Peptides against a protein of PDB entry 6MBK. Designs and how they scored, part 195

Target 1, 240 residues: chain A of PDB entry 6MBK
Amino acid sequence: GFEMVNFKEEGFGLRATRDIKAEELFLWVPRKLLMTVESAKNSVLGPLYSQDRILQAMGNIALAFHLLCERASPNSFWQPYIQTLPSEYDTPLYFEEDEVRYLQSTQAIHDVFSQYKNTARQYAYFYKVIQTHPHANKLPLKDSFTYEDYRWAVSSVMTRQNQIPTEDGSRVTLALIPLWDMCNHTNGLITTGYNLEDDRCECVALQDFRAGEQIYIFYGTRSNAEFVIHSGFFFDNNSH

## One batch from the design tools (peptide; made by RFdiffusion4, then SolubleMPNN)

Design b2_p23_5_s3 (from b2_p23_5, 9 letters changed)
Fold by OpenDDE base, seed 3:
Structure b2_p23_5_s3 (fold): chain B 240 residues (1-240), chain A 23 residues (1-23)
Amino acid sequence: as target 1 above (240 residues)
Amino acid sequence: MHMIPVRHPLFVIDEEELDKLME
């Protein structure tokens, strides 16, 4: 019912191959295809995860490391997905000096500096961990862990992380949702839910889409400042 | 069937927690 297309202005997105009606379930992604904190724990990262307090306490960082480990693994199940991710982002971690100066007149500047500082500190910490921890020897990134790698992973998670329930539905966890996250943003309502019975993410159409039209979804209510800080773009039709 | 909304949370790091964990 849809295909991946490189649109002239928006970049990669999803295009309808047939008419899709509003509220129609057109896309679903089973848990087994998601990159989650749980899949991180069950991967080559698992032994280190079980012994590192930061990875255990901060699921978003765990997800970033999971992404790095899988990227560094040629036979990773998620290689096709990872190859669709941008090689760089427009988030504050990639800002040039001029872009930072432009934001000095806004409240966003404090968040920019905080994000940069925290990311640098995290990198320094984990660089030491990777160099010294016994379980780090099993990681494919053991001999290749640069700040550029880390900021890419953090930015990827920052722009694409989602909250989903755990398998038993008792808690929430973080996940990257392949294929689904190719949809570009528009104003509207949240139309993606998790079906615990079928153990999958389900996305229903926000509106009617005709064959050949781009399929859009609503990421959530955010200001333009929040889009810049956390998504790396401005949304022109944003109500905030 | 009850569907649990999938939300896209902001990337937030608690600096105080980070400081404590890095000690």
Scores: peptide ipSAE 0.319, ipTM 0.859, DockQ to the pose 0.895
Fold by OpenDDE base, seed 4:
Structure b2_p23_5_s3 (fold): chain B 240 residues (1-240), chain A 23 residues (1-23)
Amino acid sequence: as target 1 above (240 residues)
Amino acid sequence: MHMIPVRHPLFVIDEEELDKLME
């Protein structure tokens, strides 16, 4: 009922190939296709994960490293997904000097600088870990781990991470959701849920979409400032 | 059927936590 399309101003998105009614389940993604903290633990990163306190404590960082490891793995199951990800982002970590200056008069500047500082510190930490830790020896990124790599991974996770339940539903974990995250976003209600019985993410249509229309979903209630800081874009019709 | 909402959380790093973890 949909296809991936490169839209002129919005980049890649999903376009309806038929009429889709509001609340219609048009897209689902099984857990096995998701990049999760659990899949990170079960990957080549697993041994290091089990030994590193930051990876264990910060699921978003674990996802970032998982993403980098899989990107560096030619035979990764997620290569097709990773190839669809932007090579660069509009997140603060990619801001030019003029963009930063523009934000200096706003409260957002504190968060921007915090991102810079934290990301740099994390990179330095993990660079050392990758070079020295025994369980890092088999990581495909061992000989290729630059700040640009880490910045990209962090920005990817920042813009695309989602909370989903663990397999047993007892806790929440973080996930990247292939295909689904190709949808561009608009204001509205969260229409994506996790079906534990079928063990899949399910997305229902926010509104009616006619054949040929772009399908939009909703991230959640955010201010424009939060979108800039955490997602790298503004919503013109954002009432927050 | 109970659906658990899929939320897009903010990417937040607690600096104090990071400091402790890096020690």
Scores: peptide ipSAE 0.327, ipTM 0.861, DockQ to the pose 0.911
Fold by OpenDDE base, seed 2:
Structure b2_p23_5_s3 (fold): chain B 240 residues (1-240), chain A 23 residues (1-23)
Amino acid sequence: as target 1 above (240 residues)
Amino acid sequence: MHMIPVRHPLFVIDEEELDKLME
């Protein structure tokens, strides 16, 4: 009922191939297709994860490293998904000097500087880890780990991470959701849920979509500042 | 069985925790 399309202005998105009614289940993604903290633990990153306190404490960072490892793996299951991701983002980590100056008069400036500082510190830390830790030797990024790589991964997770339940439903974990995250954002209600019985993400249509129309989803209620900081865009219809 | 909402949370780093973990 949908197809991936490169839209002008918006970039990649999903387009309806038939009429879709509001609240219709049109898209689902099984857990096995998701990139999660758990899949990171079960990947080549697993041994290092088990030994590094930051990876264990910060699931978002674990996802970033998982994404980098899979990107660096030619035969990764997620290569088709990774190739659909932007090569660069409009998040603060990619801001030019003029963009930073614009934000100096806003409350967002503190968060921008925090992102710069923290990301740089994390990179420096993990660069040393990758160079020295025994469990890092077999990582595909061993000989290729630049700041550009790291900021890309962090920005990818920043813009695309989602909270989903663990397999047993007892906790919340983080996930990248292939195909689903191709949908661009609009205002509305959360229409994506996780079905534990079928162990899959399920997305129902926010509104009626006619064949040929782009399908939009709602990521959540955020201020414009939060969208800039965490999503890399402004939304005109945002009430905040 | 009710659906558990899938949310897109903010990317948050606790600086104090980071400082502690990087010691």
Scores: peptide ipSAE 0.355, ipTM 0.869, DockQ to the pose 0.900
Fold by OpenDDE base, seed 5:
Structure b2_p23_5_s3 (fold): chain B 240 residues (1-240), chain A 23 residues (1-23)
Amino acid sequence: as target 1 above (240 residues)
Amino acid sequence: MHMIPVRHPLFVIDEEELDKLME
């Protein structure tokens, strides 16, 4: 019912191959296809995860490392997904000097500096961990862990992380949702939910889409500043 | 069917927690 297309201004997105009606369940992604904190624990990162307090405490960082490990693994199940991710982002960690100067007059500048500081600190910490921790020896990124790698992973997670229930539904966890997160943003309502009975993410159409039209979803209510900081773009038609 | 909304939370780092964990 849809296909991946590279749109000129928006990059990769999903295009309908048939008419899709509003509220139609057109896309679902089973848990087994998601990159989650749990899948990180069950991956090559698992042994280190079990010994590192930051990975255990901060699921978003765990996802970032999970993403890096899988990217560095040629036979990773998620390679097809990872290859669809941008190689660079428009998030603050990638801002050029002029962009930072522009933001100096805005409230966003404090968040930008915070991101710079925190990301740098995290990188320095994990660089040491990767170099010294016994459980890091067999990580695919052991000999290739640069700041550029880390900022990419962090930026990937901050732009694409989602909150979903755990398998037993008792609590929430973080996940990257392949295929689904290729949908570009528009104004509207959240139309994605998690079906615990079938153990999958389910997305219903926000509106009618005709064959050939790009399929948009609503990421959530954000200010333009939040879009810049966490999504890497402004949304002119932002209703918030 | 019971549906739980899938939300996109902001990337947040608790700096105080980070400081403690990095000790």
Scores: peptide ipSAE 0.319, ipTM 0.860, DockQ to the pose 0.906

Design b2_p23_5_s4 (from b2_p23_5, 8 letters changed)
Fold by OpenDDE base, seed 4:
Structure b2_p23_5_s4 (fold): chain B 240 residues (1-240), chain A 23 residues (1-23)
Amino acid sequence: as target 1 above (240 residues)
Amino acid sequence: MELIPVLHPLGVIDEEELDKLME
């Protein structure tokens, strides 16, 4: 019902290949396709995760390292997804000098500087960990871990991380959602939820889309999308 | 056009928390 297209000015997005009706379940992503804190724990990063307090405490950082490890792995399942990610982002870590100068007159400047400082400190910390920790020896990024890599990974997670339920539904965890996060965004209502019974992320159409139109979704604030767990999205199971 | 900063505060660990975890 849709295809990946590189749109002018907007970059990658999804285009409808047929007419899609409002509230139609047009996109779903099973848990097994998601990059999650749990998948990070179960990856080559797992041994280090189990021994590092920061990775354990900060799921977003765990995702960032998971993303870097998978990017550095030629046979990674997520290579096709990773290749679709932007090389640069409109995050403070990528602000030009003129943008920072403009913000100096605002209260936001303190947060910008905090981001720079914190990210630099995190990088320095993990650089040391990667060089010295026994469980870091097996990481594919051991010999190639630059600040640019870390900045990219942190920014990728910052802009794309989502809250989803754990498998048992008892807690929330963080996830990157391939394919779904390729949709460009518009104003509206959140139409994405997580179906625990089928263990998948589900997205229903915000509006009618005609064949050939770009599909837009609303994911809320750019920082984190919260899934509506058990939202009464009556998905008509018409998997056509 | 005024630059609208999108800071994404959840994307970076707080300095105080980082200090505690690095200890």
Scores: peptide ipSAE 0.066, ipTM 0.686, DockQ to the pose 0.163
Fold by OpenDDE base, seed 2:
Structure b2_p23_5_s4 (fold): chain B 240 residues (1-240), chain A 23 residues (1-23)
Amino acid sequence: as target 1 above (240 residues)
Amino acid sequence: MELIPVLHPLGVIDEEELDKLME
């Protein structure tokens, strides 16, 4: 029902290959395809995760390291996804001096400086961990871990992380959702949820799309897309 | 995708929390 296309100016997106009706379930992504804190724990990062308090306490950092490890792994399942990610972001970590100066007159400057400081401190901490911790020896990034790598990974996670339920539905966890996050953003209503029964992320169409049109979705206020696990979002197209 | 520079609050670790975790 859709295909990946590199759109001018917008980058990668999804294009409808057929007519899609509003509220139609057109896209779903099983948990096994997601990059999650759990998949990080089950990866080469797992041993280090189990011994590092920051990785354990901060799921977003765990995802960032998971992303870096997978990027550095040529045989990673997620290579096709990772290669579609931007190389740079419009996040504060990429602001130039002039942009920062412009923000000095705003309340946002404190948040920007905080983000810079925190990210730098995290990098310094993990640089030391990667160099000294025994469980870091097998990480593919052992010999190549730069601040640029870290800010990219952190920014990738910040812009793309989503809250989804754990497999048992008892808690929330963080996830990157391949394929789904390729949809470019538009204003509207959140049309994405998580189906625990089928253990998949589900997206219904915000509007009618004709064959050949780009499919847009609303990610919400670019806070972590809180997947409203509300039972009602399953449009049972049980038109029987 | 225009990344709205949303200072994602989850990305800003409380400095105090970070300090505690780094001790």
Scores: peptide ipSAE 0.056, ipTM 0.701, DockQ to the pose 0.183; fails the geometry check
Fold by OpenDDE base, seed 3:
Structure b2_p23_5_s4 (fold): chain B 240 residues (1-240), chain A 23 residues (1-23)
Amino acid sequence: as target 1 above (240 residues)
Amino acid sequence: MELIPVLHPLGVIDEEELDKLME
């Protein structure tokens, strides 16, 4: 019912291959295909995760390391997904000096500086951990862990992480949702949910889409400032 | 069965929490 396409202005997105009606379930992704904190625990990262309090406390960092480990693994199940991710982002961690200066007149500047500071500190901490911790010796990134790698992974997670329920529905966890996260954004209502019975993410169409039209989804209401801070872009049609 | 909404949380890390964890 859809295909991945490179659109001229918007980059990669999903295009309908047939007519899709509003509220039609057109896309679903089983839990086993997601990159989650749980899949990180069950990966080569698991032993280190079990010994590091930051990885345990901060699921987004756990996902970032999971992403790096899988990227460095030629036989990773998620290689096809990882290859679709941008090599660079428009997030604050990639801002040039002129872009930072522009933000000095906005309320976003403090958060931008905080991201720089925190990301640098995290990298320094984990660089030492990877070099010295016994459980890091078998990580595929052991001899190749640069700030650029970490910046990329953090930015990938920052822009793509989602909250989903655990298998028993008792708690929430973080997940990257392959294929689904290729949809570009529009204003509207949340049309993605998790089906615990079938253990999958389900996306229903926000509106009617004709064959050949790009499929858009709504990720939530954010201000333009928040979009810059978290995703590095402005929405002209944003109500905030 | 009712679907649980999938939320896309903000990517900001709590600085105070990070400071505590890194000490």
Scores: peptide ipSAE 0.193, ipTM 0.780, DockQ to the pose 0.854
Fold by OpenDDE base, seed 5:
Structure b2_p23_5_s4 (fold): chain B 240 residues (1-240), chain A 23 residues (1-23)
Amino acid sequence: as target 1 above (240 residues)
Amino acid sequence: MELIPVLHPLGVIDEEELDKLME
């Protein structure tokens, strides 16, 4: 098994409570626990989603709004997960003036400015939508939707979104994966896949971990992360 | 958690398409 621990420098992470062997299936997360575009559609956001072209076209924005709505909902199932998320990020949207100045000498500055511009435009658009759209009236964020909120949600999604298969495996969708994404990163091989038969994300241990050791995974670049279908991994059927 | 310091703009669609969607 494992337990959630707040590590001083790394923030929240998972610690092994027993010895875990390499390639052992130590963690799985059923689809029902994931925050997905589908769960967004099935939430209080659903009516607005069904009528907003951007939410429909941009699953990452749908996830961002889903995250905001759930954060604003005291009884949300995902409250424990949301509370583990950073309050701020090291993404360009949070760059200080000195960091931006440093990047001005690089080609990255264009991407940063583009991200700023796009995020600001999106916020302005959705601010108007939230204020004027009939289906926005019941959103828990109706009276509290700031740029800081949007920046946080977008950054959360950008850093944590994953591509997973749809239930029927016919296409990919976007998901935040609670518990799994609490594992801190290390270099290595991807050891996480999606088991369509059991309809869950499955993570096997990258290496041996002893009881008391922090469990690290390699999740690659989140924005580009695609989950491998279960067939790509050998899982040892061990319980948590 | 290790974060990506520099990311490309958020979007599944390009800026032109976003512009169209936002009109």
Scores: peptide ipSAE 0.047, ipTM 0.672, DockQ to the pose 0.154; fails the geometry check

Design b2_p23_6_s1 (from b2_p23_6, 12 letters changed)
Fold by OpenDDE base, seed 2:
Order: C-alpha cells, then structure tokens, then sequence
Structure b2_p23_6_s1 (fold): chain B 240 residues (1-240), chain A 23 residues (1-23)
C-alpha cells in the first residue's frame, strides 16, 4: 500500500500506492525488525555492553553504538534502513554560528550548550573504552571511531528513538523503528501504537491518502525548539 | 564519572499500547 520515495526538499518518505482511508491499519513493523537495546545486547556490542556501566545505564547511547556497529558491518540486516538515514541533521550538534546566535534568544540555548559539552565528553570516554577495553576488540568501529561518527549516531538516536514495551509488556525499552520512521511529520493525532499480541508497532492512517500522495504522521506535540532539539524538524506555523 | 556528562537531550517518542490510542 506504500513505497519508499525520495521527495524533493523533504528527503526520504512514504508514498501511497493505493487509496488509504483514515484509521486504516496500513503499516506495521514487527519487533524483529526494530533496532532495540535488546538487539544491541545480542549483537557484537553485547560483550562490551555487559561490562560498561554507562552503556547499561544509558539505553540511548547503547542504541547509538548499536547503530554505529551495524553501519560498519557490510552484512548487517539493517543496512537498507541505515542507508535511508540522513548524513547530517538539523540538530544542535550540527548548528553553525548563526544558528547558535538565533537560539540565544530562546530557552533552548542552555540545552544546546549541554549537548555540545556532553557529546564531547561522551566521545572522549568511549574513544578510550573502544581503544583499550578487551571486549571492544571485535567491534567493527575499533579502527575508525571519529567524533563525526559519534555525533551522527547520537543525533540519529535523538531524532528517531522511541519508547516501546518489552516483549512481555512489563517494562519499556528504546527502539528505532525502520520503515515507520520514514514517514514525514505533520500536525495531527498519535496514530501509532504497539500491539503486544502480535508483537509489532502498528500505524493507522491519520487521514485519507490518495494513491500517489505522501503519507504523513504525527510524531508528537513539540515546540519548534523541541522539534529542533529532539526531532530535527522545524515548522513556521507550528501550533505548539 | 558524572552521569550528567552522559546525558542525551533527545526525548524518546512514547509509543503507547495500540489499545490506548484515542480515536
């Protein structure tokens, strides 16, 4: 019912191949296709994860390293997904001087400075870990772990991370949701939920879409500043 | 190690149970 398309100005998105009605379940993504903290633990990153308290405490950082490891793995199952991710992001870690100056007039400036500081410190820490820790020897990024790599990975996670239920529904975990997160954002209502019985993310159409139209979804209520910081979006007439 | 030094500011999107989605 849809196809991946590289749209002008918006980049990758989903286009309807048939008419889709509002509230129709048109898209679902099984857990096995998700990049999760659990899949990170079960990957080549697992041994290091088991020994590094920061990776254990910071699921989002674990996802970032999972993303980097899979990107560096030619045979990764997630290569098709990773290739659809932006090479750069409209987020604070990529801001130019003029963009930072603009943010000085907002309350977001302190968060921007925090991101700069934290990301630099994180990189310094993990660079040493990757170079010296025995369980890092098999990581595909062992010989190539730059700040740009880390910046990209954490920005990818910051803009795309989701909180989903664990398999038994008793807890929550973090996940990147391939295919689904290719939908570009519009104002509306949340139309995505997790189906524990079928163990998949399910998305129903926000509105009617005709064949050939781009499919948009609503990712949540955020201000423009919050979109920039957390989602990488900006809308001139954002209702929030 | 200060845990605050390892904070990522991105807020995860909360994916509710599908049954909880308001229609």
Amino acid sequence: as target 1 above (240 residues)
Amino acid sequence: VNPEDFKLDGIPREIPLFSEIKK
Scores: peptide ipSAE 0.396, ipTM 0.818, DockQ to the pose 0.770; fails the geometry check
Fold by OpenDDE base, seed 5:
Structure b2_p23_6_s1 (fold): chain B 240 residues (1-240), chain A 23 residues (1-23)
Amino acid sequence: as target 1 above (240 residues)
Amino acid sequence: VNPEDFKLDGIPREIPLFSEIKK
C-alpha cells in the first residue's frame, strides 16, 4: 500500500500506492525486523557489549555501534534499511558556522556545545576501546572508525530511536524501526503503537491518503529547538 | 570515565502499546 520515494525537499518518505483510509493499519514492523539493543547483543558486537560498561549502560550508544557494525557488513540483514538513512543530518553535530551562530542567540546553544563535547569524548573513548579491546578485533569497523562514522551513527540514533516494550512487555528497550521511520512528520496524533500479541509495531493512518500522496505521521510534540537537536526537523507550524 | 561525558542527546520516542491508541 506504499512505496519508498525520494521527495525533493523532504528526502526519502513513503508514498501511498492506493487509497488509505484514516485509522487503517497500513504499516507494521515485526520485532525481528527492528534494530534493538537485543539485536546488538546478538550481533558481532555482542562480545564487546558484554565487556564494556558504557555499551551496557547506554543503549543508545549500543544502537549506534550496532548501526556501524551492520553498515560495515555487506550481508547485513539491515542493509536495505541502512541505505535509506541519511548520510548526514540537520542536527547540531552537522551544523555549519552560520547555523551555530544563529543558535547562539537561543537557549539551544548550551545543549549544542554540550553535544559537541560529549560526542567528541565518546568517540575518543570508543576509539581506544576499538583499538585495544580483544573483542573489538572481529568488528568490521576495527580498521576504520572515524569521528564521522561515530557522528553519523549517534545522529541516526538520536533522530530515530524509539522506546518499545520488551517481548514479554515487562520492560522497555530501544529500537530503530525500519520502514516506519521513513515517514515524514506532520502535526497530528500518535498513531503508532506496539502490539505485543503479534510482537510488532503497528501504524495506522493519521488521515485519509490518496494514491500518490505522501504518508505523514506524527512523531510527537517537540519544540522547534528540540526537533532540530533530536530529530533534525524544521517544522514551521509547530505549536509546541 | 565520567558518565556525564557519555550523555547522548535525543529523547527516544515512546511507542505506546497499540491497545492504548487503538480507537
Scores: peptide ipSAE 0.390, ipTM 0.820, DockQ to the pose 0.791
Fold by OpenDDE base, seed 4:
Structure b2_p23_6_s1 (fold): chain B 240 residues (1-240), chain A 23 residues (1-23)
Amino acid sequence: as target 1 above (240 residues)
Amino acid sequence: VNPEDFKLDGIPREIPLFSEIKK
């Protein structure tokens, strides 16, 4: 019912291959296809995760390292997904000097500087961990862990992380949702939810889409500034 | 370790239960 397409201006997105009606369940992603904190724990990162308090406390950072490990693994199940991720993001960590200067007149500048500082400190911490921790020896990124790698990974997570229920629905966890997160954003209503019975993320169409049209979804209510900082999106017609 | 140093910005999208959004 849809295909991945590289659209001009918008980058990768999903295009309908047939007519899709509003509220039609057109996309679902089973839990087994998600990159989650749990899948991170079950991966090559698992031993280090079990020993590092920061990874344990910060699920988003765990996802970032999960991404890095899987990216560095040629046979990773998630290679097709990872290859669809942007190599760079329109987020503060990638801002040029002029963009930062522009933001100096806004309240966002404090968040930007904080993000720079925090990210740098995190990188320094994990660089040491990767170099010295015994359980880091088998990580595919052992000999290749740059700030750029970390910046990319955390930016990927910041822009794409989702809170979903655990399998039993008793708690929440963090997840990246492949394929689904390729949908570009538009104004509207939330049309994505998690189906615990079938253990999958389900997305219904926000509106009618004709064959050949790009499929847009609504990721949530945020200002453009918040989207830039947290989601990497900018939507001119954002009502918020 | 200062917890503030490990704050990662970006608010996770809250994916509700599908039953909650079904009309």
Scores: peptide ipSAE 0.378, ipTM 0.813, DockQ to the pose 0.787
Fold by OpenDDE base, seed 1:
Structure b2_p23_6_s1 (fold): chain B 240 residues (1-240), chain A 23 residues (1-23)
Amino acid sequence: as target 1 above (240 residues)
Amino acid sequence: VNPEDFKLDGIPREIPLFSEIKK
């Protein structure tokens, strides 16, 4: 009922191929298609994960490294998804001088500088880990791990990470959700939930969409400044 | 949508402070 389309100003998004009614389940993504902390543990990253306390404590970092490892693997199941991801992001880690100046007029500037510092420190730490840890030897990024790689990966995770339940529903974990995260943002209500019985993410339509219309969803309530920091979005009609 | 289903937290969260994790 939908297709991926490159829209002029918004980049890639989803377009309806048929009429979709409000509250209609139009998109679902089974757990096996998600990039999760668990899939990271079960990947080539697993041995290193088991030995590094930071990867264990920071699921988002685990996802970032999972993303990098899969990107470096030509036969990765997630290559089609990874290829849809932006090569650069409109997030603070990519800000130019004019964008920084814009944020200086807001309280967000502190968060921007914090991201710079934290990301740099994280990269320095993991660069050393990758170069020296025995379980890093088999990683496809062993000889190719730049700050640009890390910046891209963490930006991808920051803009796209989701909290979902574990298989048994007893805890929560982090996930990237292919296809679903291709939807561009609009104001509205959260229309995505996780179905534990079918073990999948389910998204219902926020409104009626006609065939040929772009499908939008609501990712959450934030100011434009916060959206830039967390989601990489500018939304002119944002009432917050 | 089943009431028993969990709402997804799709709002991206900032990466935690490295200094707070590394001890």
Scores: peptide ipSAE 0.287, ipTM 0.626, DockQ to the pose 0.069; fails the geometry check

